Peptides against a protein of PDB entry 3ZN8. Designs and how they scored, part 25

Target 1, 125 residues: chain A of PDB entry 3ZN8
Amino acid sequence: LEEYDKIQKKMEDVMEGKGKLTLRDVYAQIIALRKMGPLSKVLQHIPGLGIMLPTPSEDQLKIGEEKIRRWLAALNSMTYKELENPNIIDKSRMRRIAEGSGLEVEEVRELLEWYNNMNRLLKMV

## One batch from the design tools (peptide; aimed at target 1 Q29 R69)

Design b2_p20_6_s3 (made by RFdiffusion4, then SolubleMPNN; from b2_p20_6, 14 letters changed)
Fold by OpenDDE base, seed 3:
Structure b2_p20_6_s3 (fold): chain B 125 residues (1-125), chain A 20 residues (1-20)
Amino acid sequence: as target 1 above (125 residues)
Amino acid sequence: ASREERQRALLQLIYEFLRK
């Protein structure tokens, strides 16, 4: 929970334009959230979710849960430098990460695309 | 800063996970 609060503070700083969210931050956040239980349980800890966002279907939750597990495998296969600066991840690094995590290269690319979009989104809100 | 801002940040993170 203490780590969770630190990550929240980091996200706040990013939203205020005071920093940059890295994949290390993302990794830590996912781990913290996973300690709260399945994705469905995590969502229950967020007051107002039903008002602010559409409620995911059961199938969507299952897909999301699996996606998180796969992305954790990818993140766990990255080096410290890659986690801190994902922009250095080229085709060779993506292939290594994919092989090390048992994922397709396309899945690793999808994670990186998500990360880039997330950073843009956080700075826009 | 505020609790609301922290909650918003978390919601955005989770929402983006689920959308992909």
Scores: peptide ipSAE 0.128, ipTM 0.638, DockQ to the pose 0.335
OpenDDE base, seeds 1, 2, 4, 5: peptide ipSAE 0.117, 0.124, 0.128, 0.118; ipTM 0.627, 0.635, 0.640, 0.625

Design b2_p20_6_s4 (made by RFdiffusion4, then SolubleMPNN; from b2_p20_6, 12 letters changed)
Fold by OpenDDE base, seed 4:
Structure b2_p20_6_s4 (fold): chain B 125 residues (1-125), chain A 20 residues (1-20)
Amino acid sequence: as target 1 above (125 residues)
Amino acid sequence: MTEEEKQRALLQLIYEFLRK
């Protein structure tokens, strides 16, 4: 519970002054993080992560790295309007994004679900 | 929060999602 509360607080702080998290924001941040190298390297440089969250296993890091690559592929296949307002992404748009990114529709749905969950969390804090 | 801190926070959220 304490770990989740800390994550929620940090999410609120990230959004402070920005109003709403968009997929454009997510994309920009992921790209910035990718410049630091693989997920494993990035996580090693995050102060306090080890005390806030369990240290991920090497296998979890590999899975996470692959997941990020897939999400980036999906985001790269979205239009500017979709990135700014993901709520407009209907079944037709989701299918187009999946086809354009070489992903399954369910993987695109998972990204959108994650985004929606983050926004719901922000509203509850 | 610095921009770097914001990036770290987002990464932590992604991590939390991925470990579930």
Scores: peptide ipSAE 0.126, ipTM 0.633, DockQ to the pose 0.308
OpenDDE base, seeds 1, 2, 3, 5: peptide ipSAE 0.104, 0.099, 0.111, 0.095; ipTM 0.606, 0.608, 0.619, 0.613

Design b2_p20_7 (made by RFdiffusion4; failed a check: the pose's geometry)
Pose (drawn by RFdiffusion4):
Structure b2_p20_7 (pose): chain A 106 residues (1, 21-125), chain P 20 residues (1-20)
Amino acid sequence: LLTLRDVYAQIIALRKMGPLSKVLQHIPGLGIMLPTPSEDQLKIGEEKIRRWLAALNSMTYKELENPNIIDKSRMRRIAEGSGLEVEEVRELLEWYNNMNRLLKMV
Amino acid sequence: AEEEKRAALEKLIAEKLKEE
């Protein structure tokens, strides 16, 4: 049930109920339909879950703040340690900056 | 403002999860 601390405290909660659906707990707005979140149980059917939650905890509690400092020597680092590929790491690293970015405009 | 930030983070995380 400044940002990095929140990201962990939040993503950690996003497993002990599902992947839960509390996405509709702090949104007074309305949804669209039900035949759409059905593709959420598909990723649950596999023994695994997601590649993001992998290399996510495979990083220092400071490397997630400014993933910009990460180079070609640092991407392969959290790649092999998590079992993901260099490509699967980029999509994850280029996102930590987005959260800390779009949040500024909030 | 804290609640808005929380809600924004939730939306961003949900979008990221959908993108995978």

Design b2_p20_7_s1 (made by RFdiffusion4, then SolubleMPNN; from b2_p20_7, 8 letters changed; failed a check: the pose's geometry)
Amino acid sequence: TEEERRRALLRLIAEFLRSE

Design b2_p20_7_s2 (made by RFdiffusion4, then SolubleMPNN; from b2_p20_7, 10 letters changed; failed a check: the pose's geometry)
Amino acid sequence: EEEKRRQALLRLIEDFLKSE

Design b2_p20_7_s3 (made by RFdiffusion4, then SolubleMPNN; from b2_p20_7, 8 letters changed; failed a check: the pose's geometry)
Amino acid sequence: EKEEKRRALLELIAEFLRSE

Design b2_p20_7_s4 (made by RFdiffusion4, then SolubleMPNN; from b2_p20_7, 8 letters changed; failed a check: the pose's geometry)
Amino acid sequence: SEEERRRALLLLIHEFLKSE

Design b2_p20_8 (made by RFdiffusion4; failed a check: the pose's geometry)
Pose (drawn by RFdiffusion4):
Structure b2_p20_8 (pose): chain A 106 residues (1, 21-125), chain P 20 residues (1-20)
Amino acid sequence: LLTLRDVYAQIIALRKMGPLSKVLQHIPGLGIMLPTPSEDQLKIGEEKIRRWLAALNSMTYKELENPNIIDKSRMRRIAEGSGLEVEEVRELLEWYNNMNRLLKMV
Amino acid sequence: EEEKRTALTKLIAEKLEEEK
């Protein structure tokens, strides 16, 4: 049930219920339909879950703040340690900056 | 703080949808 500390405290909670659906707990707005979140149980059917929660905990509690400092020597680092590929790491690293970015405009 | 929390939830949800 400044940002990095929140990301962990939040993503950790996003497993002990599902992948839960509390996305509709702090949104007074309305939804769309039910035949759409059905594709959420598909990723659950595999023995695994997601590649993101992998290399996510495979990083220092400071490397997540400014993933910009990460180079070609640092991408492959959290790649082989997590079992993901260099490509699967980029999509993850280029996102940590987005959260710390779009949040500024909030 | 609440708005930031909501924003983070939305961003995480969007990221999860993009992976689909």

Design b2_p20_8_s1 (made by RFdiffusion4, then SolubleMPNN; from b2_p20_8, 10 letters changed; failed a check: the pose's geometry)
Amino acid sequence: DEERRRALLQLIYEFLLKEL

Design b2_p20_8_s2 (made by RFdiffusion4, then SolubleMPNN; from b2_p20_8, 10 letters changed)
Fold by OpenDDE base, seed 5:
Structure b2_p20_8_s2 (fold): chain B 125 residues (1-125), chain A 20 residues (1-20)
Amino acid sequence: as target 1 above (125 residues)
Amino acid sequence: SEERRRALLRLIAEFERKEL
């Protein structure tokens, strides 16, 4: 519960323009989600987002869990500086992260694209 | 591969920097 409240407060601060979402924040969210259950439950607690998201099927949840597991491997292979400032991740860093995590470079790119899209979305709200 | 060895050494050095 305390970890969840910290994550929610961080997201609120980012939406209010008081902070920046980092991959460290994403990592904390992923860990909290694995402890508390699927992302849909967390998003249901955000006013206005819970109504627009269909409840994922059990198969979609499993696919999501495997994707999250792979992204955690990538995040664990990142430096603290990269987690705090994802924009420094160039092609060389991305390749290193992929090799260290046992992932394809495209999967690391997908994580970064997801992060960038999420960060843009939070700034628009 | 020498490239894999260099990548591993970089990973170790970065891990040490993360624990500090």
Scores: peptide ipSAE 0.053, ipTM 0.547, DockQ to the pose 0.020
OpenDDE base, seeds 1, 2, 3, 4: peptide ipSAE 0.052, 0.048, 0.034, 0.045; ipTM 0.553, 0.561, 0.542, 0.548; seed 1 fails the geometry check

Design b2_p20_8_s3 (made by RFdiffusion4, then SolubleMPNN; from b2_p20_8, 12 letters changed)
Fold by OpenDDE base, seed 1:
Structure b2_p20_8_s3 (fold): chain B 125 residues (1-125), chain A 20 residues (1-20)
Amino acid sequence: as target 1 above (125 residues)
Amino acid sequence: KEERKRALLLLIEEFRKKEL
């Protein structure tokens, strides 16, 4: 709970322009969410999101969990400087991260694209 | 084994680029 509250506060500070969301913050979120149990239970605790998201099938939940596990492997292969400043991740860094995590370069790209999209959304709120 | 060696070489190269 305390880790989740710190993460929520960090997201609020970023939405207010008082901070930057990093991949370190994303890593902390993934770890906190995994400690809370299945994603289905976590989504039910977010007011307003549980009404707008169709209850994912058990198969969709498993696919999502596998994707998060792969992203966690990529994050574990990043340097502290890359986690704090993901915009420094060039093609060489992406390849190293992919090779170190046993992932395809495209899976690392997908994580970075998701992060960039999240940062764009947080600036629009 | 070869993929891990390549990843390590890339990491070393990136450290060298930061010292310049």
Scores: peptide ipSAE 0.049, ipTM 0.520, DockQ to the pose 0.019
OpenDDE base, seeds 2, 3, 4, 5: peptide ipSAE 0.042, 0.046, 0.039, 0.041; ipTM 0.570, 0.523, 0.569, 0.515

Design b2_p20_8_s4 (made by RFdiffusion4, then SolubleMPNN; from b2_p20_8, 9 letters changed; failed a check: the pose's geometry)
Amino acid sequence: DEEKRRALLELIEEFLRKEL

## One batch from the design tools (peptide; aimed at target 1 M118)

Design b2_p21_1 (made by RFdiffusion4)
Pose (drawn by RFdiffusion4):
Structure b2_p21_1 (pose): chain A 106 residues (1, 21-125), chain P 21 residues (1-21)
Amino acid sequence: LLTLRDVYAQIIALRKMGPLSKVLQHIPGLGIMLPTPSEDQLKIGEEKIRRWLAALNSMTYKELENPNIIDKSRMRRIAEGSGLEVEEVRELLEWYNNMNRLLKMV
Amino acid sequence: EEEKRWAEEVLNTLLANRRAV
């Protein structure tokens, strides 16, 4: 049930209920439909879950803050350690910056 | 595409939390 510390304390909670659906707990707004979140149980069917929660904990508690300092020598690092590919790491690293970015405009 | 949708849901939850606070 400044940001990095929040990201972990949140993503950790996003597994001990599902992948849960509490996305509609702090949104006074309304939804769309039910035949759409049905594709959430598909990823649950596999013995695994997601690649992002993989290389996510395979990083220092400071490398997640500014993933910009990460080079070609640092991407392959958390790649083989997590079992993901260099390409599956880029989509993850280029996202840590987005959260710390779009949050500024909030 | 499903990972991106999930990432958008995580971001919206973060934004909503801060607005609620």

Design b2_p21_1_s1 (made by RFdiffusion4, then SolubleMPNN; from b2_p21_1, 13 letters changed)
Fold by OpenDDE base, seed 2:
Order: structure tokens, then sequence, then C-alpha cells
Structure b2_p21_1_s1 (fold): chain B 125 residues (1-125), chain A 21 residues (1-21)
């Protein structure tokens, strides 16, 4: 129960921009985005944004969905320690995650690079 | 808003992973 409350509080803090973004937070965001459906459909309901944003083709939506699915598989193959502290993921851990998820090592690297870039941007704000 | 149910399911997965380490 105490670990549950700590994890929930950290998720709330990150969602409010008050905490360090982890891969746990990334996982939660991905799940939330998948439930909202295609973000393009949500954005089309916002007056003015539907005119400024190119509507992704159905094929682009499928490619994006498959990429998200693959990232979720990678995240599911990570340990709690890795999800909380992605900076500990070395080449050996990356290979294990790739093998456990049925992904290429490069796809796991791309996820980590995306996370690192996002975390750098958030620290600049 | 993240569905509270999904947050809970995700938390349970994290707890399960923590126990398996």
Amino acid sequence: as target 1 above (125 residues)
Amino acid sequence: ELDKREQEEFLQLLIAKLKNE
C-alpha cells in the first residue's frame, strides 16, 4: 500500500510538471493516449486546431500505433529499477529488453533517446 | 485525466515487477 501511494504521488507530480519524468510516466501517458483514440480526432474537435494540423493518413495512424505498441512491449520487458531510473540501462540491459520484447536493439535505443530528449526539454522549462 | 483504473492496473504491474526483482 505504501509503495502504491508513492508511485501514484510521483505520477501526479510528473503530470503536474513538479517531478522527474521516468519511463513509468511515459508508460502511463502512452496508455492514456491509446484510450483517447487517434489524437488527430481529438484535435479535430478543438476549434481552430483542425485547420492548422495536417490530418494524418490512415496509414500514418497505423504506423504510429504499431510504434506505440512496440514501445509498450519494450517497457513491459523493463525492470522497475530501469523504469524508475532509465539512465542505468546499458548495452547489456538494452539487449535483454529487446530480446524479451521481440524487438530490435535499435528500437529500444530509439525509445530511450526519445525519453532522454523529452526529459532534457522538460528540464529547460 | 488518466483513468484511475488504468493507473491502478499500471501500479499493480509495477508492484509485481518490484516483487520479482
Scores: peptide ipSAE 0.036, ipTM 0.522, DockQ to the pose 0.033
OpenDDE base, seeds 1, 3, 4, 5: peptide ipSAE 0.018, 0.017, 0.017, 0.024; ipTM 0.484, 0.480, 0.481, 0.498; seed 3 fails the geometry check

Design b2_p21_1_s2 (made by RFdiffusion4, then SolubleMPNN; from b2_p21_1, 16 letters changed)
Fold by OpenDDE base, seed 2:
Structure b2_p21_1_s2 (fold): chain B 125 residues (1-125), chain A 21 residues (1-21)
Amino acid sequence: as target 1 above (125 residues)
Amino acid sequence: DLDKREQDRFLELLIAKIKNE
């Protein structure tokens, strides 16, 4: 619960323009979410969201868990400078991260695209 | 498609937590 409150406060600061979301923050969020169990169970505890979100099948949960595992491997292969400033990750860095994590370069690109889109959405709210 | 749904869920979780405080 304490890790969640820290993550939430940081997300509020980003939404208010007082900070930036980093890949280190993404890493902390992924770890915290994994400690709470399946995302579907977490969503069911949020009033109103359990009605709007279809309950994912067991197979969809497994696919999501494997994707999160791959993203964690990519994040673990990043330098501190890359985690704090993902915008410095060029094609050479992306290839190194992919090779170091045993992933395809495209999977690392998808993580960075996800981060960039999330950071844009948070600044628009 | 999966990435967008994950983004939307993550954003909804954040917004819901912020609204419930």
Scores: peptide ipSAE 0.051, ipTM 0.557, DockQ to the pose 0.382
OpenDDE base, seeds 1, 3, 4, 5: peptide ipSAE 0.036, 0.045, 0.041, 0.037; ipTM 0.560, 0.567, 0.566, 0.541; seeds 3, 4 fail the geometry check

Design b2_p21_1_s3 (made by RFdiffusion4, then SolubleMPNN; from b2_p21_1, 17 letters changed)
Fold by OpenDDE base, seed 5:
Structure b2_p21_1_s3 (fold): chain B 125 residues (1-125), chain A 21 residues (1-21)
Amino acid sequence: as target 1 above (125 residues)
Amino acid sequence: SLDKELQERILQLLINKLKNE
């Protein structure tokens, strides 16, 4: 719970423009989320959003868990400098990370693209 | 998917921010 609160505070600081989202923050968040279970269950209890987040089927949950496992493998294959500054990850680094994690380079690219999109989103809020 | 779960978390943070404004 304490680690979760630290991660939440970090994300709040990023949203306030007091910091940047890093892949280290992403890693920590993934670990925290895995401990909490699917957030869809938590969001379903938030009144007033009117967004019925469709409960993913069991098969969709399994696909999601596999994707999480793969992304964690990629993150575990990154250096501390890459985790803190993902913008330094070039094609050579992506290939190394992919090879070290047993992933396709495209999967590493997808993770980085996702990170960039999330980081932009957090800065716009 | 991881992306969906993390998006859900970000959405929750956005909602919390809006509630605190």
Scores: peptide ipSAE 0.063, ipTM 0.534, DockQ to the pose 0.316
OpenDDE base, seeds 1, 2, 3, 4: peptide ipSAE 0.023, 0.028, 0.032, 0.022; ipTM 0.506, 0.511, 0.470, 0.459

Design b2_p21_1_s4 (made by RFdiffusion4, then SolubleMPNN; from b2_p21_1, 16 letters changed)
Fold by OpenDDE base, seed 2:
Structure b2_p21_1_s4 (fold): chain B 125 residues (1-125), chain A 21 residues (1-21)
Amino acid sequence: as target 1 above (125 residues)
Amino acid sequence: DLDKKEQERFLLLLIAKKKNE
């Protein structure tokens, strides 16, 4: 719970333009969310949100867990400089990360695209 | 599909917190 609150505060600071979301922050958030279990269970404890969110099937939870596991492997294969500044990750770095994590280059690209999209959304709010 | 769900998940967490402030 304390780790989750720190991550949430950092996300607020980023939304307010007081900070930058990094892949290190993404890593910390993924770990915290895995410790909390399925988001559907967490959201069921929030008054008024439990009715609006469809409970994912067990198969959808397994697929999501496997994807998160793969993203964690990619993140663990990044340098500190890459985690803090993901924009420096070129095709050569992306290939190294993929090879080091046992992933396809496309899976690493998807993670980076997700991160870039998230940063764009945070700047629009 | 999974990337969109993770984006939606992150956005929902941000919205839920903003509503509780």
Scores: peptide ipSAE 0.077, ipTM 0.563, DockQ to the pose 0.393
OpenDDE base, seeds 1, 3, 4, 5: peptide ipSAE 0.032, 0.071, 0.030, 0.016; ipTM 0.485, 0.554, 0.490, 0.442; seed 1 fails the geometry check

Design b2_p21_2 (made by RFdiffusion4)
Pose (drawn by RFdiffusion4):
Order: sequence, then structure tokens, then C-alpha cells
Structure b2_p21_2 (pose): chain A 106 residues (1, 21-125), chain P 21 residues (1-21)
Amino acid sequence: LLTLRDVYAQIIALRKMGPLSKVLQHIPGLGIMLPTPSEDQLKIGEEKIRRWLAALNSMTYKELENPNIIDKSRMRRIAEGSGLEVEEVRELLEWYNNMNRLLKMV
Amino acid sequence: TELKERLTALEKLIAEKLKEE
């Protein structure tokens, strides 16, 4: 049930219920339909879950703040350690900046 | 209020990221 500390404290809570659906707990707005979140149980069927939660914990508690400092020598680093590929790391690293970015406009 | 809005934004972004994979 400044940002990095929140990301962990939040993502960690996003596993001990599902992948849970509390996405509709702090949104006074309305939803769309039910036949759509059905594709959430698909990823649960596999013995695994997601590639993001992999290389995510395979990083220092400071490398997640400014993933910009990460180079070609640092991407392959958290790649082989997590079992993901260099490409699967980019999509993860280019996202840590987005959260710390779109949040500024909030 | 500002922190609540930020937390809601973080929740939405994380939820969108989970949906993208």
C-alpha cells in the first residue's frame, strides 16, 4: 500500500498488491472502461514481470537523479548486471529525466 | 497542496510508464 527517494518509495509499493490498480485512488476524475486494463494480467502470466523494475534497482541512489551523466560505458554496466540489453536500458534512462522534468511543470 | 499535486503527477507518470512496456 528530492524525487528519487519518492520514486523508490512509490514503485516498491507498486508490487505488493498486483501490479495493483491504486491509480484510481488519488484521481478524483473518472475512467474510461474495463476491457482495457485487461492487458495487465498478461504480463503477470509470465514468470517475470517487467524489464524496468530490473535495471531500476541496479543503479546507485544518485545515478537515478541525473541519468545524463551516464555514458556508453555506464549503460552497458547496468545492462549485463540486470540481464537487459543496451537498448532496454536507454528506454529506462531516458525516462528518469522525464519524471524529474514534467514534475517541474507541476 | 503543491506536494499533493506533485505526488499525483508522479503516480500518473509511473502508471503510464508501466503501461508503455

Design b2_p21_2_s1 (made by RFdiffusion4, then SolubleMPNN; from b2_p21_2, 13 letters changed)
Fold by OpenDDE base, seed 4:
Structure b2_p21_2_s1 (fold): chain B 125 residues (1-125), chain A 21 residues (1-21)
Amino acid sequence: as target 1 above (125 residues)
Amino acid sequence: EKEKKRRQALLQLLHELLRSE
């Protein structure tokens, strides 16, 4: 997937200290993954997954697809400024995003926590 | 190794997506 390769290149550039990972980049990544089809098909394209993770159950795949859908809803409820600079998302913004997306605040927090962890990991390279 | 870190990042995403709440 050409779009997926562009996202991987962006992540590589960030690892090299060229730019920063944003939630806009995350959004693009999720969209690119969704274009590959169901989550089960996406996972089949991930090298080394079978040796690093147990094969997910059907229930786990369903939960994963629902989580992706929910994260997209959250991202669609963010402003451009929030997507470009997620660090500005305070408790008030997080609550607004949750309400606008029909999610619990905790689900929005999980997305932001994942983003922060990813950004930290990329900076360690 | 950059490739190892990219794989780790993807695996971290998958763990987050596939974990049951």
Scores: peptide ipSAE 0.150, ipTM 0.672, DockQ to the pose 0.294
OpenDDE base, seeds 1, 2, 3, 5: peptide ipSAE 0.099, 0.111, 0.111, 0.109; ipTM 0.633, 0.640, 0.635, 0.637; seeds 3, 5 fail the geometry check

Design b2_p21_2_s2 (made by RFdiffusion4, then SolubleMPNN; from b2_p21_2, 12 letters changed)
Fold by OpenDDE base, seed 4:
Structure b2_p21_2_s2 (fold): chain B 125 residues (1-125), chain A 21 residues (1-21)
Amino acid sequence: as target 1 above (125 residues)
Amino acid sequence: SEEEERRRALLLLLDELLRSE
């Protein structure tokens, strides 16, 4: 619960209270994160994170790093219209994105579900 | 700042990225 509250607050900061979260915003933030290097290195550069969240295991870091790569592949396969308005992504679009990114449709669905959940959380705050 | 942006990015994604599959 505490973890989610912190994520919600930071998400609001990312949006600067100016509007609805889009996949364009997500994409931009992932790119910003990647500029710091792999997740293991990123975590080393964020003061206080160990207090805010449980310390991830090495396996969790590996999984997270792979997840980033996969999500970037998916996002790179989306059109500008889809990034701006993810709600237009239907089954046909999802399949195209999956094929273009070399992912399973279920992985693309997972990304979209996460996005939708984040939007719901933002509305609750 | 660039640092703040990276911090925000990390916190945005942490729940999903570090969640065990």
Scores: peptide ipSAE 0.258, ipTM 0.759, DockQ to the pose 0.213
OpenDDE base, seeds 1, 2, 3, 5: peptide ipSAE 0.243, 0.187, 0.144, 0.223; ipTM 0.754, 0.702, 0.670, 0.732; seeds 1, 5 fail the geometry check

Design b2_p21_2_s3 (made by RFdiffusion4, then SolubleMPNN; from b2_p21_2, 11 letters changed)
Fold by OpenDDE base, seed 1:
Structure b2_p21_2_s3 (fold): chain B 125 residues (1-125), chain A 21 residues (1-21)
Amino acid sequence: as target 1 above (125 residues)
Amino acid sequence: EKEEERRRALLRLIAELLRRE
């Protein structure tokens, strides 16, 4: 818990950028990350992160990579309108996205909740 | 500007992924 609070505070300091994040932006960033290679390699390219974050275990890196793959599957099953305006994703759309991506509806909810939390944090800064 | 915004949002994504593990 204490390490996560430190990460969150450091993120708040980095959050000085005003902007409406969309799932299209999230998708573009995940694709850019995947082009850099394994998550371990991506983390090595971020100056100061190794000082600010404990080096994730190999198991944590694997879980993180799997989460990214699952979220990409969900994002690939979204329409352009849903990616630009995630707030239109109702229960019916969320179920369609889950079925199309081979995910549980709860996993799609988790992605949307994460997005909403990120967008709230971005608006508070 | 846009590249820094992308880097910031990327850092956010990574740390939130790491927090949920």
Scores: peptide ipSAE 0.110, ipTM 0.633, DockQ to the pose 0.342
OpenDDE base, seeds 2, 3, 4, 5: peptide ipSAE 0.094, 0.098, 0.119, 0.098; ipTM 0.607, 0.604, 0.639, 0.604; seed 4 fails the geometry check

Design b2_p21_2_s4 (made by RFdiffusion4, then SolubleMPNN; from b2_p21_2, 14 letters changed)
Fold by OpenDDE base, seed 4:
Structure b2_p21_2_s4 (fold): chain B 125 residues (1-125), chain A 21 residues (1-21)
Amino acid sequence: as target 1 above (125 residues)
Amino acid sequence: EEEERRRRALLELLYSLLRSE
């Protein structure tokens, strides 16, 4: 719960107080981070991170890097309308996204569930 | 410092994604 509160506060900062999150926003943020290089390099540029977040092991960084690639693949397979309004993604769309990204449908579902959870948190602020 | 804060926020977002199950 404490971790979610921290994320929520930071999300509001990133979203400039809009209080709304779309998958376009998520996509843009991931892309921005990717421009900084590998996840390991990104983490090195953030002083105090070890105070706020657990320090990932090298193996965790590798796993994380791969998962980021998977999320990007899913997002790249979505239409602009889906990115803006993820709630329109039904079973048919989810299957298409999974097939287009080379992911399991369950992985796409997981992404959408995460988004829904984050969106609900933001609405409470 | 503001840029650094935004970077941390982005990382926290990524962490939340990575920890999602």
Scores: peptide ipSAE 0.165, ipTM 0.672, DockQ to the pose 0.283
OpenDDE base, seeds 1, 2, 3, 5: peptide ipSAE 0.154, 0.140, 0.151, 0.135; ipTM 0.661, 0.675, 0.655, 0.670; seed 2 fails the geometry check

Design b2_p21_3 (made by RFdiffusion4; failed a check: the pose's geometry)
Pose (drawn by RFdiffusion4):
Structure b2_p21_3 (pose): chain A 106 residues (1, 21-125), chain P 21 residues (1-21)
Amino acid sequence: LLTLRDVYAQIIALRKMGPLSKVLQHIPGLGIMLPTPSEDQLKIGEEKIRRWLAALNSMTYKELENPNIIDKSRMRRIAEGSGLEVEEVRELLEWYNNMNRLLKMV
Amino acid sequence: EEEKRAALTKLIAEKLEEEEE
């Protein structure tokens, strides 16, 4: 049930119920339909879950703040340690900056 | 603080949807 600390405390909670659906707990707005979140149980069917939660915990509690400092020598680093590829790392690293970015405009 | 929490929740949800696509 400044940002990095929150990301962990949040993502960690996003597993001990599902992948839960509490996405509709702090949104007074309305939804769309039910035949859409059905593709959530698909990823659950596999013995695994997601590649993101992998290399995510395979990083220092400071490397997640400014993933910009990460180079070609640092991407392959959290790649082989997590079992993901260099490509699967980029999509993860280029997102940590987005959250710390779009949040500023909030 | 609440708005920031909600924003992070939305962003995480969007990221999960992108991974599913």

Design b2_p21_3_s1 (made by RFdiffusion4, then SolubleMPNN; from b2_p21_3, 10 letters changed)
Fold by OpenDDE base, seed 4:
Structure b2_p21_3_s1 (fold): chain B 125 residues (1-125), chain A 21 residues (1-21)
Amino acid sequence: as target 1 above (125 residues)
Amino acid sequence: DEERRRALLQLIAEFEQKELE
């Protein structure tokens, strides 16, 4: 919960134009989310909400967990400079990260695109 | 093996450059 609150505060700061969302922040968020488990499971413990939310199939949960594990492998293969400034990640760096993490270049690209989209959305609010 | 070796060497070089900055 404490890690989650720090991440939320960081997101709020970025939304206010204070600071920058980095891949380090993304990494922290992914770890926090994994500690909490699927939000659907958390919401299932709330009386009345568990019945209205589609429970992801066990297979969908496994696919999601595998994707997150792959993204963590990519993040763990990044330099500190890349984590703090993802915009420096060119094709050469992206290929290195992919090779180092045992991922396809496209999977690393997808992570970076997700980050860029999230960072844009946070700045537009 | 060669691609993995090149990737590792590139990673090391990037870390070394950061320590010099």
Scores: peptide ipSAE 0.054, ipTM 0.534, DockQ to the pose 0.018
OpenDDE base, seeds 1, 2, 3, 5: peptide ipSAE 0.046, 0.019, 0.050, 0.051; ipTM 0.527, 0.443, 0.514, 0.546; seed 1 fails the geometry check

